# Peptides against a protein of PDB entry 7RZF, part 10

Target 1, 358 residues: chain A of PDB entry 7RZF
Amino acid sequence: PFQEEHLKQLYKIVPIKDIRNLYVTFPIPDLQKYYKSNPGHYLGHLIGHEGPGSLLSELKSKGWVNTLVGGQKEGARGFMFFIINVDLTEEGLLHVEDIILHMFQYIQKLRAEGPQEWVFQECKDLNAVAFRFKDKERPRGYTSKIAGILHYYPLEEVLTAEYLLEEFRPDLIEMVLDKLRPENVRVAIVSKSFEGKTDRTEEWYGTQYKQEAIPDEVIKKWQNADLNGKFKLPTKNEFIPTNFEILPLEKEATPYPALIKDTAMSKLWFKQDDKFFLPKACLNFEFFSPFAYVDPLHCNMAYLYLELLKDSLNEYAYAAELAGLSYDLQNTIYGMYLSVKGYNDKQPILLKKIIEKM
Target 2, 358 residues: chain A of PDB entry 7RZF as posed
Amino acid sequence: PFQEEHLKQLYKIVPIKDIRNLYVTFPIPDLQKYYKSNPGHYLGHLIGHEGPGSLLSELKSKGWVNTLVGGQKEGARGFMFFIINVDLTEEGLLHVEDIILHMFQYIQKLRAEGPQEWVFQELKDLNAVAFRFKDKERPRGYTSKIAGILHYYPLEEVLTAEYLLEEFRPDLIEMVLDKLRPENVRVAIVSKSFEGKTDRTEEWYGTQYKQEAIPDEVIKKWQNADLNGKFKLPTKNEFIPTNFEILPLEKEATPYPALIKDTAMSKLWFKQDDKFFLPKANLNFEFFSPFAYVDPLHSNMAYLYLELLKDSLNEYAYAAELAGLSYDLQNTIYGMYLSVKGYNDKQPILLKKIIEKM

## One batch from the design tools (peptide; aimed at target 1 G44 V69 K73)

Design b1_p10_5_s1 (made by RFdiffusion4, then SolubleMPNN; from b1_p10_5, 4 letters changed)
Fold by OpenDDE base, seed 5:
Structure b1_p10_5_s1 (fold): chain B 358 residues (1-358), chain A 10 residues (1-10)
Amino acid sequence: as target 1 above (358 residues)
Amino acid sequence: MLKKPTLPPL
């Protein structure tokens, strides 16, 4: 376990690659025995959320952060870490203290709202879907993985333990949240801007770094993190599939798409899945406009329209992706292409939202 | 996003 001398430390690290990363690390208890409730997954889901009112959404709105990852990481036996990692912009590199303040404001929001059983249930449902419809892995890799995790899980649960949540444990969520405090923080900033400003070299990789104590005034600023009114819990994920029924093959099912509708304004082709038998569909729409590519102005307007449409759909994109739904929007020489893919059950909801933004 | 955080070597 880290001693007190290892806490409240700032590491300035020189990377080989031109990257700008911030790592905010908290020592936490070993949560392995709590895999059935997985409180670190619950917190990682919320802290790492990308929807409206999320930590990432606010930090992106500031121009400070490109990406955010939150979650638990294994340490050695008997301890773990909770880590928030962000990809920094050049501007974000100047605002690291304020970025970390926003992290503590979001954590304070999670404390104020308390553990939410519905969020746990969504995590449970998402993981159950991921388990049930898991793709085939390469046998060698899969066997080696299973052999490794047999040290941690009962034989009967070894296939399910990483996926199936069974128990809502608000007490364990609160226990982990209580470790996500400024007094327990270790900060690493990775940037080439520290080149020639380091005083230490790491023994194994020769990585140049500087270690500094975080000033008590900065720790106190983070300890006094208020509720930022921009932070909100995510809304319920309406895209989580609940119906997994596979319709029987039609007697006249063709191996190729059949034209099932022909009108002056639309043609519709359909092919039933005859191979995979998954509760998934691919919806593909080609929209034709004589104006899409008539001249350079219309071409650029059609491009800008799709970029604005994609941006307007960002609020749904993450929730859809979590639920195993995706969409794609492309310009074509004839107009535009829309694809909606994933679990069939909630595709109409996503498609409706896309059409309402168009 | 939930990804396993890759700590830099600290």
Scores: peptide ipSAE 0.029, ipTM 0.622, DockQ to the pose 0.582
OpenDDE base, seeds 1, 2, 3, 4: peptide ipSAE 0.025, 0.025, 0.021, 0.026; ipTM 0.616, 0.609, 0.576, 0.602

Design b1_p10_5_s2 (made by RFdiffusion4, then SolubleMPNN; from b1_p10_5, 3 letters changed)
Fold by OpenDDE base, seed 1:
Structure b1_p10_5_s2 (fold): chain B 358 residues (1-358), chain A 10 residues (1-10)
Amino acid sequence: as target 1 above (358 residues)
Amino acid sequence: MLKKPSLPPL
């Protein structure tokens, strides 16, 4: 475990690649024994959320951050880290203190709301879906992975332990959240802008860096992080599949799509899955318009329309992705193409939201 | 996104 002298440190690191990253790292207890409740996954789900009222949404709205990830990482034996990692814009590199303030405001929001059983249930359901419909891994890689995790899990649970949540433990969520404090922080900023401004070299890789103590004033600013009214818990994920029924193959099922509807305004082709037998579907829509590509102006207007439509759908994109749904919208020379893919159960909900924004 | 973050280089 880090002692007090290792906390409240800032590292300025020169990368080989042109990258701008911020790492906000907290020392946490070893959570491995709590795999059935996985409190670090709960916190990583919320802190790493990308929907409205999320930490990432606010940091993106300011133009400071492109991407955010949050979660636990293994450290030394009996010790873990909780890390919030962001990809910084050039502007965000100037606002690192304020970015970290927003992280502590979001963490303070999580303290004020307390542990939510419904969020745990969504994590449980998502992980159960991911386990049940997991793709076949290459035997050699899978066996080596399983052999490694046999040190941490009972033999009977080794296949399920990384996925199946069993216990809601609000006490453990609060215990981890209590470690996410400014007095326990380690900050690393990775940028080429620190070239020629470093005083140390890492022994093994020759990485140039500078280590500084974070000023007590800055620590106090983060300790006094208020409740920012822009931060909200996510809404319930309506895209999580609950029905996994596979319809029986029709006796007359052809290896090719059949035309099941033909009208003046629409043709519909259908093919039942005869190969994968998964509770998944692919919906593909081709829209025809004589105006879509008539001239350069109409072509650009059709492009701008789809970019605006995609932007208007961003609120659903992340929740759909988490639930194993995806959509794609493309311009064509004849009009537009829409694709909706993933678990069939909630595809109608996503499709409806897309059509309501069109 | 919920991803296991990379450790910082230091």
Scores: peptide ipSAE 0.028, ipTM 0.683, DockQ to the pose 0.602
OpenDDE base, seeds 2, 3, 4, 5: peptide ipSAE 0.025, 0.025, 0.027, 0.028; ipTM 0.633, 0.618, 0.642, 0.654

Design b1_p10_6 (made by RFdiffusion4)
Pose (drawn by RFdiffusion4):
Structure b1_p10_6 (pose): chain A 358 residues (1-358), chain P 10 residues (1-10)
Amino acid sequence: as target 2 above (358 residues)
Amino acid sequence: MDSPSLVSPS
């Protein structure tokens, strides 16, 4: 649907709720026919990746961006999109051309070195382990899902869809990586600061927007010279699991969690798993403090401190959330809260690091 | 992973 008359354009949209965002839209052909190599998931794994020396961490280091989501958006049949959607700070709205410039800097940093064998082997191993201990399904919604993808795949791999990968073909990685060029951009800015500046309005919904077609100054400023920032490829993963042993049932087997420790400092509730036999467990905690909800100031500093702890620890723990160990730490009325779940091997390192950063 | 959002006015 994107003919070349309406390419290289930058809209400005006025919202109702106060948000600030930047959408970068590329058009690409259909790649649902390529469901073995999956080049869109490769570029989505290399663009939207937090951690040391990556696209998001440098935009955090310049103070412009809270978070960004990569990957490709799939629309209808026979055509596909690719999106880099970002949200903005107060002075992140002043430097949009520089943000998109850094986006093409990281794209060119990934075009000078192109394909990687170990990233494909690592991602295929992760999907294979994440498929081998695939948990049970709720019977409603699961049959709608496997009847939702029954139209595309044959009868044998109705289940093993986007789980098992056979081949690493770098030609398709290079093909979809070539289609991401600044002659294929469509920038869209959402900001509430354009209240009285909008000429055009939407008939169906009633929203207002603009047409600031990007002059060629900034296009030929985008693709001209793009060496690097301080970017780097992600490093070897250490949260990949290795222990897949189901520990045996002990003498004191109980059907419900029993109180084992009762002190004036803490208490526990423990149950070995009897039904599921998956090499994974969930640990949860609830820390209490009478000072967490005393007045609005002390009920306000709790969200700020806990949010800055999540800010400063996502850079470390995104590899744990990517390998299958997910944690969550949010505040409650009474005190604060913690819940770490996932594979059975790497809970101590992650929970201990959470405490010592806490 | 999260999926991206698409915006397109008419």

Design b1_p10_6_s1 (made by RFdiffusion4, then SolubleMPNN; from b1_p10_6, 6 letters changed)
Fold by OpenDDE base, seed 2:
Order: sequence, then structure tokens, then C-alpha cells
Structure b1_p10_6_s1 (fold): chain B 358 residues (1-358), chain A 10 residues (1-10)
Amino acid sequence: as target 1 above (358 residues)
Amino acid sequence: MKKPTLIIPK
């Protein structure tokens, strides 16, 4: 376990690649025995959320961060880490202290709201879907993975243990949240801007770094993180599939798309899946407008319209992606193309949201 | 939810 002298440390690291990253790391107890509850996954889901009111949304709005990942990582025997990792902009590199303050404000929001059973249920449902419809892995890699995890799980559970959540444990969520404190933090900043400013070299890879104690004033600033009113828990994910029924193949099913509707304003082609037998669909829409490409002005207006439409849909994009739904919007010389793909159950909801923004 | 890989910056 890390001793006190290993906590509240800042590492400035010089990368080989031109990258800017921040790692905010907390030592946590070994949570392996709690795999049925997986409190680290619950917290990683919320801290790593990308929707409105999320940590990432606020940090992106400030121009400081491009991407965010939150979650648990295995450590050495008997301990783990919880890590918040962000990709920094050039501006974000100048605001690392404030970025970390926002992290602690979000963590404080999670403490104030307390553990939410509905969030756990969403994680459970998402993981169950991921397990049920898991793609075939390469046998060699899969066998090696299973052999590795046999050290951690009962043989009867080894296939399901990484996916199937069984127990809501608010006490364990609170226990992990209690470890996510400034007094327990280890910060690493990765940037080429530290070149020539380092005093140590890592033994294994020759990575140049500097280690510094985080000033007590900065720790205190983070300890006094207030509730930021911009941070909110995510809304319920309406895109999580619940119906996985596969309809029988129709007697008149064609091997190619059949024209099932022909009107002055619309043509519809349909092909039933005869190969995969998955509760998934692909919806493709082509919209035709004689004005879309008539001149450079109209072309640019159509482009701008689509960019604005995409931007207006960003609030749903992450929730849809988590639920195994995706959409694509493209300009064409004839108008616009829309594609909606994934689990068929909630595709109408996503399609409706897209149309309502159009 | 991507598991944070500690990419030791090579």
C-alpha cells in the first residue's frame, strides 16, 4: 500500500509522442471480491459520463479537455486504483489545478446525491446486453483471458463475473467515494512542455519525469470543493433495449430489399435479416431536395444546417452509444442521408429525437 | 466506460 509520503504527489512526465494527458489517481482497496456489485464500475460510469451536466461536458465547455475516462484499475496485490484520465488541450494544460477542482466538485455532487439504484440498474442492464450479444473473440485470446480470470472467480461464474451485476451495494459505492479525496491523490501530467525541466529518469523505459509534492494550499483548495450547480446526474437512458424478440422469417422474405411502399413522396425498401438473427436493424433514409446543391450558397446552407443538427443531437449521442445505438447524418448532392443502427427496440425513440431536431 | 489503461508514456 502507498504510505503517506507517496500521496499528494505531482509527476510531470515527458512523453515521446506529442500528447497532453492528465491522470488523477486514487489508491483504493481491492474491490475484486465485490465483483457482483462492482462499485468502481458504478463510479466510473458517472464520472466518465459524457452527457449534459457531466464532468466532461463542463471541461469541454471551458476548452480544457477533449476526452475523459474514469474507472478502476488493478494495482499490485491487495490494492487497486481509481483513475480519472483526460486528454488536455493546450489551454487545459495551463488549468490543471482547476480541472482537478472540477473533478472534486463532481465527486462532491456524487456524495451529495448518494448512490442511485436506478443508475446501478442501468449499468446492470447494459452489461447484461453486452454479455448476451458479445461478439465471438479469437479462441486463443479468449482462452488466455479466461485462464487469467480463473484466479479471481469461481469456475461456474468465470464467463459472467466481468459482466453480470447482481447486488446493489450503496455502502461500497460510498466507501470508494470516501477514498476519492485530495489527501489521497496522485497526479501525473504528461506533456512535451516539461522537456528539459525534469530531474529523474524512469528505469524501465527511460522516461524523463519530475516529482513534486502538491502544495498544502492546493490540497486544501480541492478539499474545499463546493457544489458546482452545472454538475447534474445523468437522466435515465431511454435507449437501453428491453425487447430482444427475433421475429420469424416471413414466408415471402426476399434475399434482397423489396419495395414495400411506393408513393409520390416516399419509397420504402425492406429486407428481413436471414443471416444473423440479431435483435438489430439498420434504418437508412435519403431525403431529396432540389435546393440542396443548386448553387454554392445552398450547398453551404445545407452543410451548416447539418452541422447544427448534429450539434443539437450531441445530448443523445452518448446515451444512444452506451445502449448500442448509433446514427449518422451526411450531406448528399441530392439532399441529406440519415442512418440509424443498432438494437431495434429503441431505434424509434432515437429516430423521433432526430426528427424533432430537424 | 473504457478501463483506464495506464499508458506508461513510452
Scores: peptide ipSAE 0.022, ipTM 0.564, DockQ to the pose 0.476
OpenDDE base, seeds 1, 3, 4, 5: peptide ipSAE 0.020, 0.017, 0.018, 0.020; ipTM 0.607, 0.569, 0.551, 0.550

Design b1_p10_6_s2 (made by RFdiffusion4, then SolubleMPNN; from b1_p10_6, 6 letters changed)
Fold by OpenDDE base, seed 2:
Structure b1_p10_6_s2 (fold): chain B 358 residues (1-358), chain A 10 residues (1-10)
Amino acid sequence: as target 1 above (358 residues)
Amino acid sequence: MKKPTLILPR
């Protein structure tokens, strides 16, 4: 385990690639025995959320961060890490202290709201869907993985233990949150801007780095992180599928799409799945406008319209993606193309939201 | 939710 002298440390690391990353790492207890509740997954879901009021949304709005990942990582035997990792912009590299302050403000928001059973239930449902409809893996990789995880899980649960949540444990969520404090932090900044400013070399890969103690004043600033009113818990994910019924194949099912509606304003083709038998659908819409490509001005207006539409849909994109839904919007020479794919149960909800923004 | 792979900067 890290001793006190290993905490409150800043590492400035020179990468080989031109990348800018921040790693904010907290030592946590070994949570392996708590796999049925998985409190680190709960916290990773919220801290790594990309919706409105999320940590990422605020850091993006400031132009400091492109992407964010939060979650637990295995350490050595008897301890783990919780890591918040962000991809930094050039501007974000100048605001690392402020970025970390925002992380602690979000963590403080999670403490203030307390553990939410509905969030756990969403995680449970998402993981159950992911398990139930898991794609076939390459046998060699799969067997090697299973052999590795047999050290951590009962034989009877080895297939389910990484996916199926069983127990809501607010006490364990709070216990992990209590470890996510400035006094326990290890910070690593990865940037080529540290080239020629390092004093150490890592033994295994020759990575150049500098280690510094984080000033007590900076630790104190992070300890005094107030509630930021921009941070909110996510709304309930309305895209999580609940119906997985597979309808029987129609008696007149054709091997090709059949024209099932023909009107002056619309044509509809339908093909029932006769091969995969999954509770998934692909909806494809082509919209025709005689103005979409009539001249360069209209073409640019149609492009701008779709970019604005995509931007307006960003609030739903992450929640839909988590639920196994996706959409695509493209300009065509005839107008626009919309595709909606994934679990069929909640596709109408996503489609409705897209159409309401159009 | 991606598990943070500590990509050690190669």
Scores: peptide ipSAE 0.015, ipTM 0.478, DockQ to the pose 0.466
OpenDDE base, seeds 1, 3, 4, 5: peptide ipSAE 0.020, 0.012, 0.015, 0.006; ipTM 0.516, 0.456, 0.498, 0.438; seed 1 fails the geometry check

Design b1_p10_6_s3 (made by RFdiffusion4, then SolubleMPNN; from b1_p10_6, 6 letters changed)
Fold by OpenDDE base, seed 1:
Structure b1_p10_6_s3 (fold): chain B 358 residues (1-358), chain A 10 residues (1-10)
Amino acid sequence: as target 1 above (358 residues)
Amino acid sequence: MKKPTLILPL
């Protein structure tokens, strides 16, 4: 466990690759024994959320951050870390103190709202879906993984322990949130801009770095992080599948797509799955327009239209991805292509939202 | 949820 002297430290690190990263690290208790409730996963889900009112959405709106990841990481024996990692823009590298202030404002929002059982239930449902429909892994790799995790889980639970949530434990969520404080922070900034500004070299890899104490004034600013009204809990994920029924194969099922509708304005082809037997579908739409590629102006307008459409759909993209749904929109020389893929149960909801924005 | 990449010598 880190002593007080190891907390409130800033590391400026020179990377080999041209990367800009911020790591905000908190020492936390070992959560392994709490795998049935997994409070670190709950917090990682919220802090790492990409939807409206999320930490990432605010940091992106300022042009400071490209990507954000939140979650627990294994430490040494008897402790873990909670890490918030962001990919920094060039501008974001100048605003690291403000980025971390926003992290503490979001954490303060989570404290003010308290643990939400519905969020835990969504995490439980998502993980149950991921477990149930998990792809076949290569036996050698899978066996080696299982052998490694047998040290942490009962033999009877070893296959399910990483996925199946059983217990809502608000007390453990609050306990972890109480460790996510400025007085417990370790900050690392990774950038080539620190080249020639370092005073230490790491022994094993020769990584150049500088270690500095974070000023007490900065710690105090983060301790006084107010509620920011831009931060909101996510809305319920409407894309989480609940129906996994697989329809029986029709007796007349063809090995190829059959034309099931032919009209002046539309053709519809259908192929029932005869290979995978998964509660998944692939919807593909080709839209034809004589104007899409008539000249360079119309081509650029059609391109701009799809970029604006994609931007207008960003609010649903993350929630759909979490639920195992995806969509794709492409310009074609004939018009536009739309695909919707994943669990079939909620595909109509996603498709409706796409069409309502078109 | 992306897993944090193990880049830092912590």
Scores: peptide ipSAE 0.022, ipTM 0.584, DockQ to the pose 0.499
OpenDDE base, seeds 2, 3, 4, 5: peptide ipSAE 0.016, 0.015, 0.007, 0.000; ipTM 0.536, 0.541, 0.516, 0.474

Design b1_p10_6_s4 (made by RFdiffusion4, then SolubleMPNN; from b1_p10_6, 6 letters changed)
Fold by OpenDDE base, seed 1:
Structure b1_p10_6_s4 (fold): chain B 358 residues (1-358), chain A 10 residues (1-10)
Amino acid sequence: as target 1 above (358 residues)
Amino acid sequence: MKKPTLIEPL
């Protein structure tokens, strides 16, 4: 465990690659024994959320951050870390103190709302889906992975322990959340802008860095992080599949797509899955317009339309992705292409939202 | 939820 002298530290690190990253790290207890409730996953789900009212949404709206990841990481024996990692813009590199303030405002929002059983249930359902429909891994890699995790889990649970949540433990969520405080923070900023401004070299890799104490005034600002009214808990994920029924193969099922509808305005082709037997579908729509590519102006208007449409759908994209749904929108020389893929159960909901924005 | 990318040792 880090002693007090190792906390409230700022590291300025020079990367080899041209990257700008911020790592906000908190020492936490070893959560391995709590795998059935996985409180670190619950907090990582919320802190790393990408939907409206999320930490990432606010930091993106300011132009400071491109991506955010939140979660637990293994430490040395008997402790872990909770890490919030962001990819910084050039502007975000100038606003690191304010970015971290927003992190603490979001964490304060999580304290004020308390642990939510429905959020745990969504995490449970998502992980159960991921386990049930997990792709076949290469036997050698999978066996080596399983052999490694046998040190942490009972033999009977080793296949399920990383996925199946069993227990809602609000006490453990609060316990971890209580470690996510400014007094426990370690900050690392990674940027080439620190080249020639470092005073230390790491012994193993030769990484140039500077270590500084975070000023007490900055720690106090983060300790006094108010509730920011822009931060909200996510809404329920409507895209989580609940029906996994696989329809029986039709007796007349062809190996190729069959034309099942032919009209003046639409043709519909259908192919039943005869290979994978998964509760998944691929919906592909080709829209034809004589105006889409008639001249450079119409081509650019059609491009701009799709970019605006994609932007208007961003609110659903993350929730759909979490639930194993995806969509794609492309311009074609004939018009537009839409693809919707993933679990078939909630595809109609996503498709409806796309059509309502068109 | 992007899996925490292995923070490559910088």
Scores: peptide ipSAE 0.024, ipTM 0.579, DockQ to the pose 0.373
OpenDDE base, seeds 2, 3, 4, 5: peptide ipSAE 0.009, 0.015, 0.010, 0.017; ipTM 0.495, 0.563, 0.495, 0.562

Design b1_p10_7 (made by RFdiffusion4)
Pose (drawn by RFdiffusion4):
Structure b1_p10_7 (pose): chain A 358 residues (1-358), chain P 10 residues (1-10)
Amino acid sequence: as target 2 above (358 residues)
Amino acid sequence: SSAYPPTPSF
């Protein structure tokens, strides 16, 4: 649907709720026919990746961006999109050309070195382990899912869809990586600061927007010279699991969780798993404090402190959320809360680091 | 779940 008359354009949209965002839209051909190599997931794993020396951490370091989501959007049949959607700070709206410039800097940093064998082997191993201990399904919604993808795949791999990967073909990685060029951009800015500046309006919904077609100054400023920032490739993962042993049932087996420790400091509830036999467990905690909801100031500093703890710890723990260990730490009325779940091998390192950062 | 990144929205 994107003919070249309406390419290289930058819209400005006025919202109703106060948000600020930047959408970068590329068009690409259909890659659902390539469901074995999956080049869109490779570029999505290399663009939207938090951690040391990556696209999001540098935009955090310049104070412009809270978070960003990479990957490719799939639309209808026979055509496909690719999206880099970002949200903005107060002075992140002033430097949009520089943000998209850094986006093409990281794209060119990934075009000078191109394919990687160990990233494909690592991602295939992760999907294979994440498929081997695939948990049970709720029978409603699961049959709608496997009847939702029954139109595309044959009868043998109706289940093993986007789980098992056979081959690493760098040609398709290079092909989809070439289609991401600044002659294929469509920038869209959402900000509430364009109240009285909009000429055009939407008939269907009634929203207002613009046409600021990007002059060639900034296009030929985008693709001209792009060496690097302080970017780097992600490093070897250490949260990949290795212990897949189901520990045996002990003498004191109980059908409900029993109180084992009762002190004036803490109490526990414990139950070995009897039904599922998956090498994974969930640990949860609820810390109490009478000072957490005393007045609005003390009920306000709790969200700020807990949010800054999540800010300063996502850079470390995104590899644990990517390997299958997810944690969550949010506030409650009474006190604060913690819940770490996932594979059975790497809970101590993650929970201990959470406490010592806490 | 799969280890793929989340799909973006518009």

Design b1_p10_7_s1 (made by RFdiffusion4, then SolubleMPNN; from b1_p10_7, 5 letters changed)
Fold by OpenDDE base, seed 4:
Structure b1_p10_7_s1 (fold): chain B 358 residues (1-358), chain A 10 residues (1-10)
Amino acid sequence: as target 1 above (358 residues)
Amino acid sequence: MSAWPPRPTL
């Protein structure tokens, strides 16, 4: 495990690729034995959340970060890490200290709110759905994966252990949160901007880097992270499917979509799933407008409209995606195409929200 | 044990 001398360190790393990444790493206890409660997944879900009031939402609003990933990572035997990784903008590279301050403000918000059983339940439900409707993998790859995870899980649970949550353990969530402190931090900044500014070379890959101690004043600034009123826990995910009923195959099921509605304003084709038997649907809408492609101005207006519409839907996109729903919006020469895909149970909710924003 | 520098994610 890392000793105190290995904490509060900053690494400036030169990548081969033109990338800008920040890794904020905390040493944590080995959580493997707690796979049934998975407190690291709970925290990763919240810290990595993309909805309104999330860490990512705030950092994006400042133009500092493009993407964020939070979660546990395996270390050596008996040791794990919790890592917050962000893709930095050029501006974000100048504000790394403030980005990390916002991370600690969000973590402080999580401490103030305490462990939420409903969030655990959502994670449990999402994972149960993912397990139940897991796609078929290639046997060779699947067998090799299962053989690997047999080192970590009982034989009886090996298929379920990566998915099924059983126990809400607020004590373990708090224990992990207690490790997510400035005094325990290891920071790595990956950027080409450090080229020629490094003093060390990594032995195995030849990666150029510089190691510095994080100043005590900076650590203290992060320790004094206040509650930022912009940070909020996510709302309940309304897109989590609860109904998985598969309707019986119609006797007259056609191999192709059948025209089930024909009106002056709409045509509707329907095809029942006769192959996969999943509680999923694909809703495809083509909207026709004679104005959409009449001239370059209208074409550009239609494009801008869709970009604005997509932007306005971002608040739902993440929650829908977590729940196994997706949408797609495209301009066509005839107007607009909308697709809604995934679990059929909550598709009407997503569709309604899309139509309300249109 | 020398703290392994963070591996750049490929």
Scores: peptide ipSAE 0.013, ipTM 0.536, DockQ to the pose 0.059
OpenDDE base, seeds 1, 2, 3, 5: peptide ipSAE 0.008, 0.011, 0.010, 0.008; ipTM 0.524, 0.523, 0.518, 0.518; seed 5 fails the geometry check

Design b1_p10_7_s2 (made by RFdiffusion4, then SolubleMPNN; from b1_p10_7, 4 letters changed)
Fold by OpenDDE base, seed 5:
Structure b1_p10_7_s2 (fold): chain B 358 residues (1-358), chain A 10 residues (1-10)
Amino acid sequence: as target 1 above (358 residues)
Amino acid sequence: SSAWPPAPQL
């Protein structure tokens, strides 16, 4: 365990690469024994969420952060870390204290809302989907993985333990959330802007760094993090598949796409899967417009339209991705291309949302 | 993102 002298520390680190990263790290208890409830995954799911009202969405709106990762990481000697990592913009590098304040405001929002069983259920369902449709791992890598996992899990559970959530444990969620406090923080800022401003060198990699205590006034500012009204829990993920039925192959199933609809305004081609036997589909739409490529102005307008459309769909992109759905929108010389891919069950919902934004 | 990519289990 870190002693008090190791807490409330700021590390300014000089990278070899031109990168700007912030790591906000909290020492937490070993959660391995709680794998059935996985409270660190629950918190990582919320803190690392990318939907509207998320921590990332607000920090992006400020122009301070590009990406965010939140979750538990193994530590040495039977302890773990909870880490919030962000990729910083140049502007974000100037606002690190305020970024961390927003992290604590979001954590305070999670405290105020308390543990949500529906969020746990979504995590459970997502993990169940991931487990059920897990790609076949390479036997050698899989065997080594399983051998490592056997140290932590019963033999009967070793295949499922990483995926199957069984127990909603609000007490354990609160216990971990109670460790996510300013008094328990370690901050690392990685930036070339610290070059020539360091006083220490790390022994293993020769990494130059400076260690500083975080001022008590800054710690108090973070301890007094209020509720930011911009932070909201995610909405329920409507894209999580529940039906995994594979329809029987049609007797007249062609090895190639068949034209199943031909009209003045639309042609529809269909090919049933005869190879993979997964509850997945690929929907591809080509839209033709006589205006798409008439002149440079129309081309730029069509480009701008798709960029605006993609931006307007960003609210669904993350939830769809989590549920194993994706979409793609591209300009073509003839108009527009739309692709929707993934589990077939909720594709109509995603497609409807795309069309409603068009 | 909500998960560190599982450390490539060596």
Scores: peptide ipSAE 0.033, ipTM 0.649, DockQ to the pose 0.144
OpenDDE base, seeds 1, 2, 3, 4: peptide ipSAE 0.025, 0.024, 0.024, 0.009; ipTM 0.641, 0.631, 0.638, 0.568

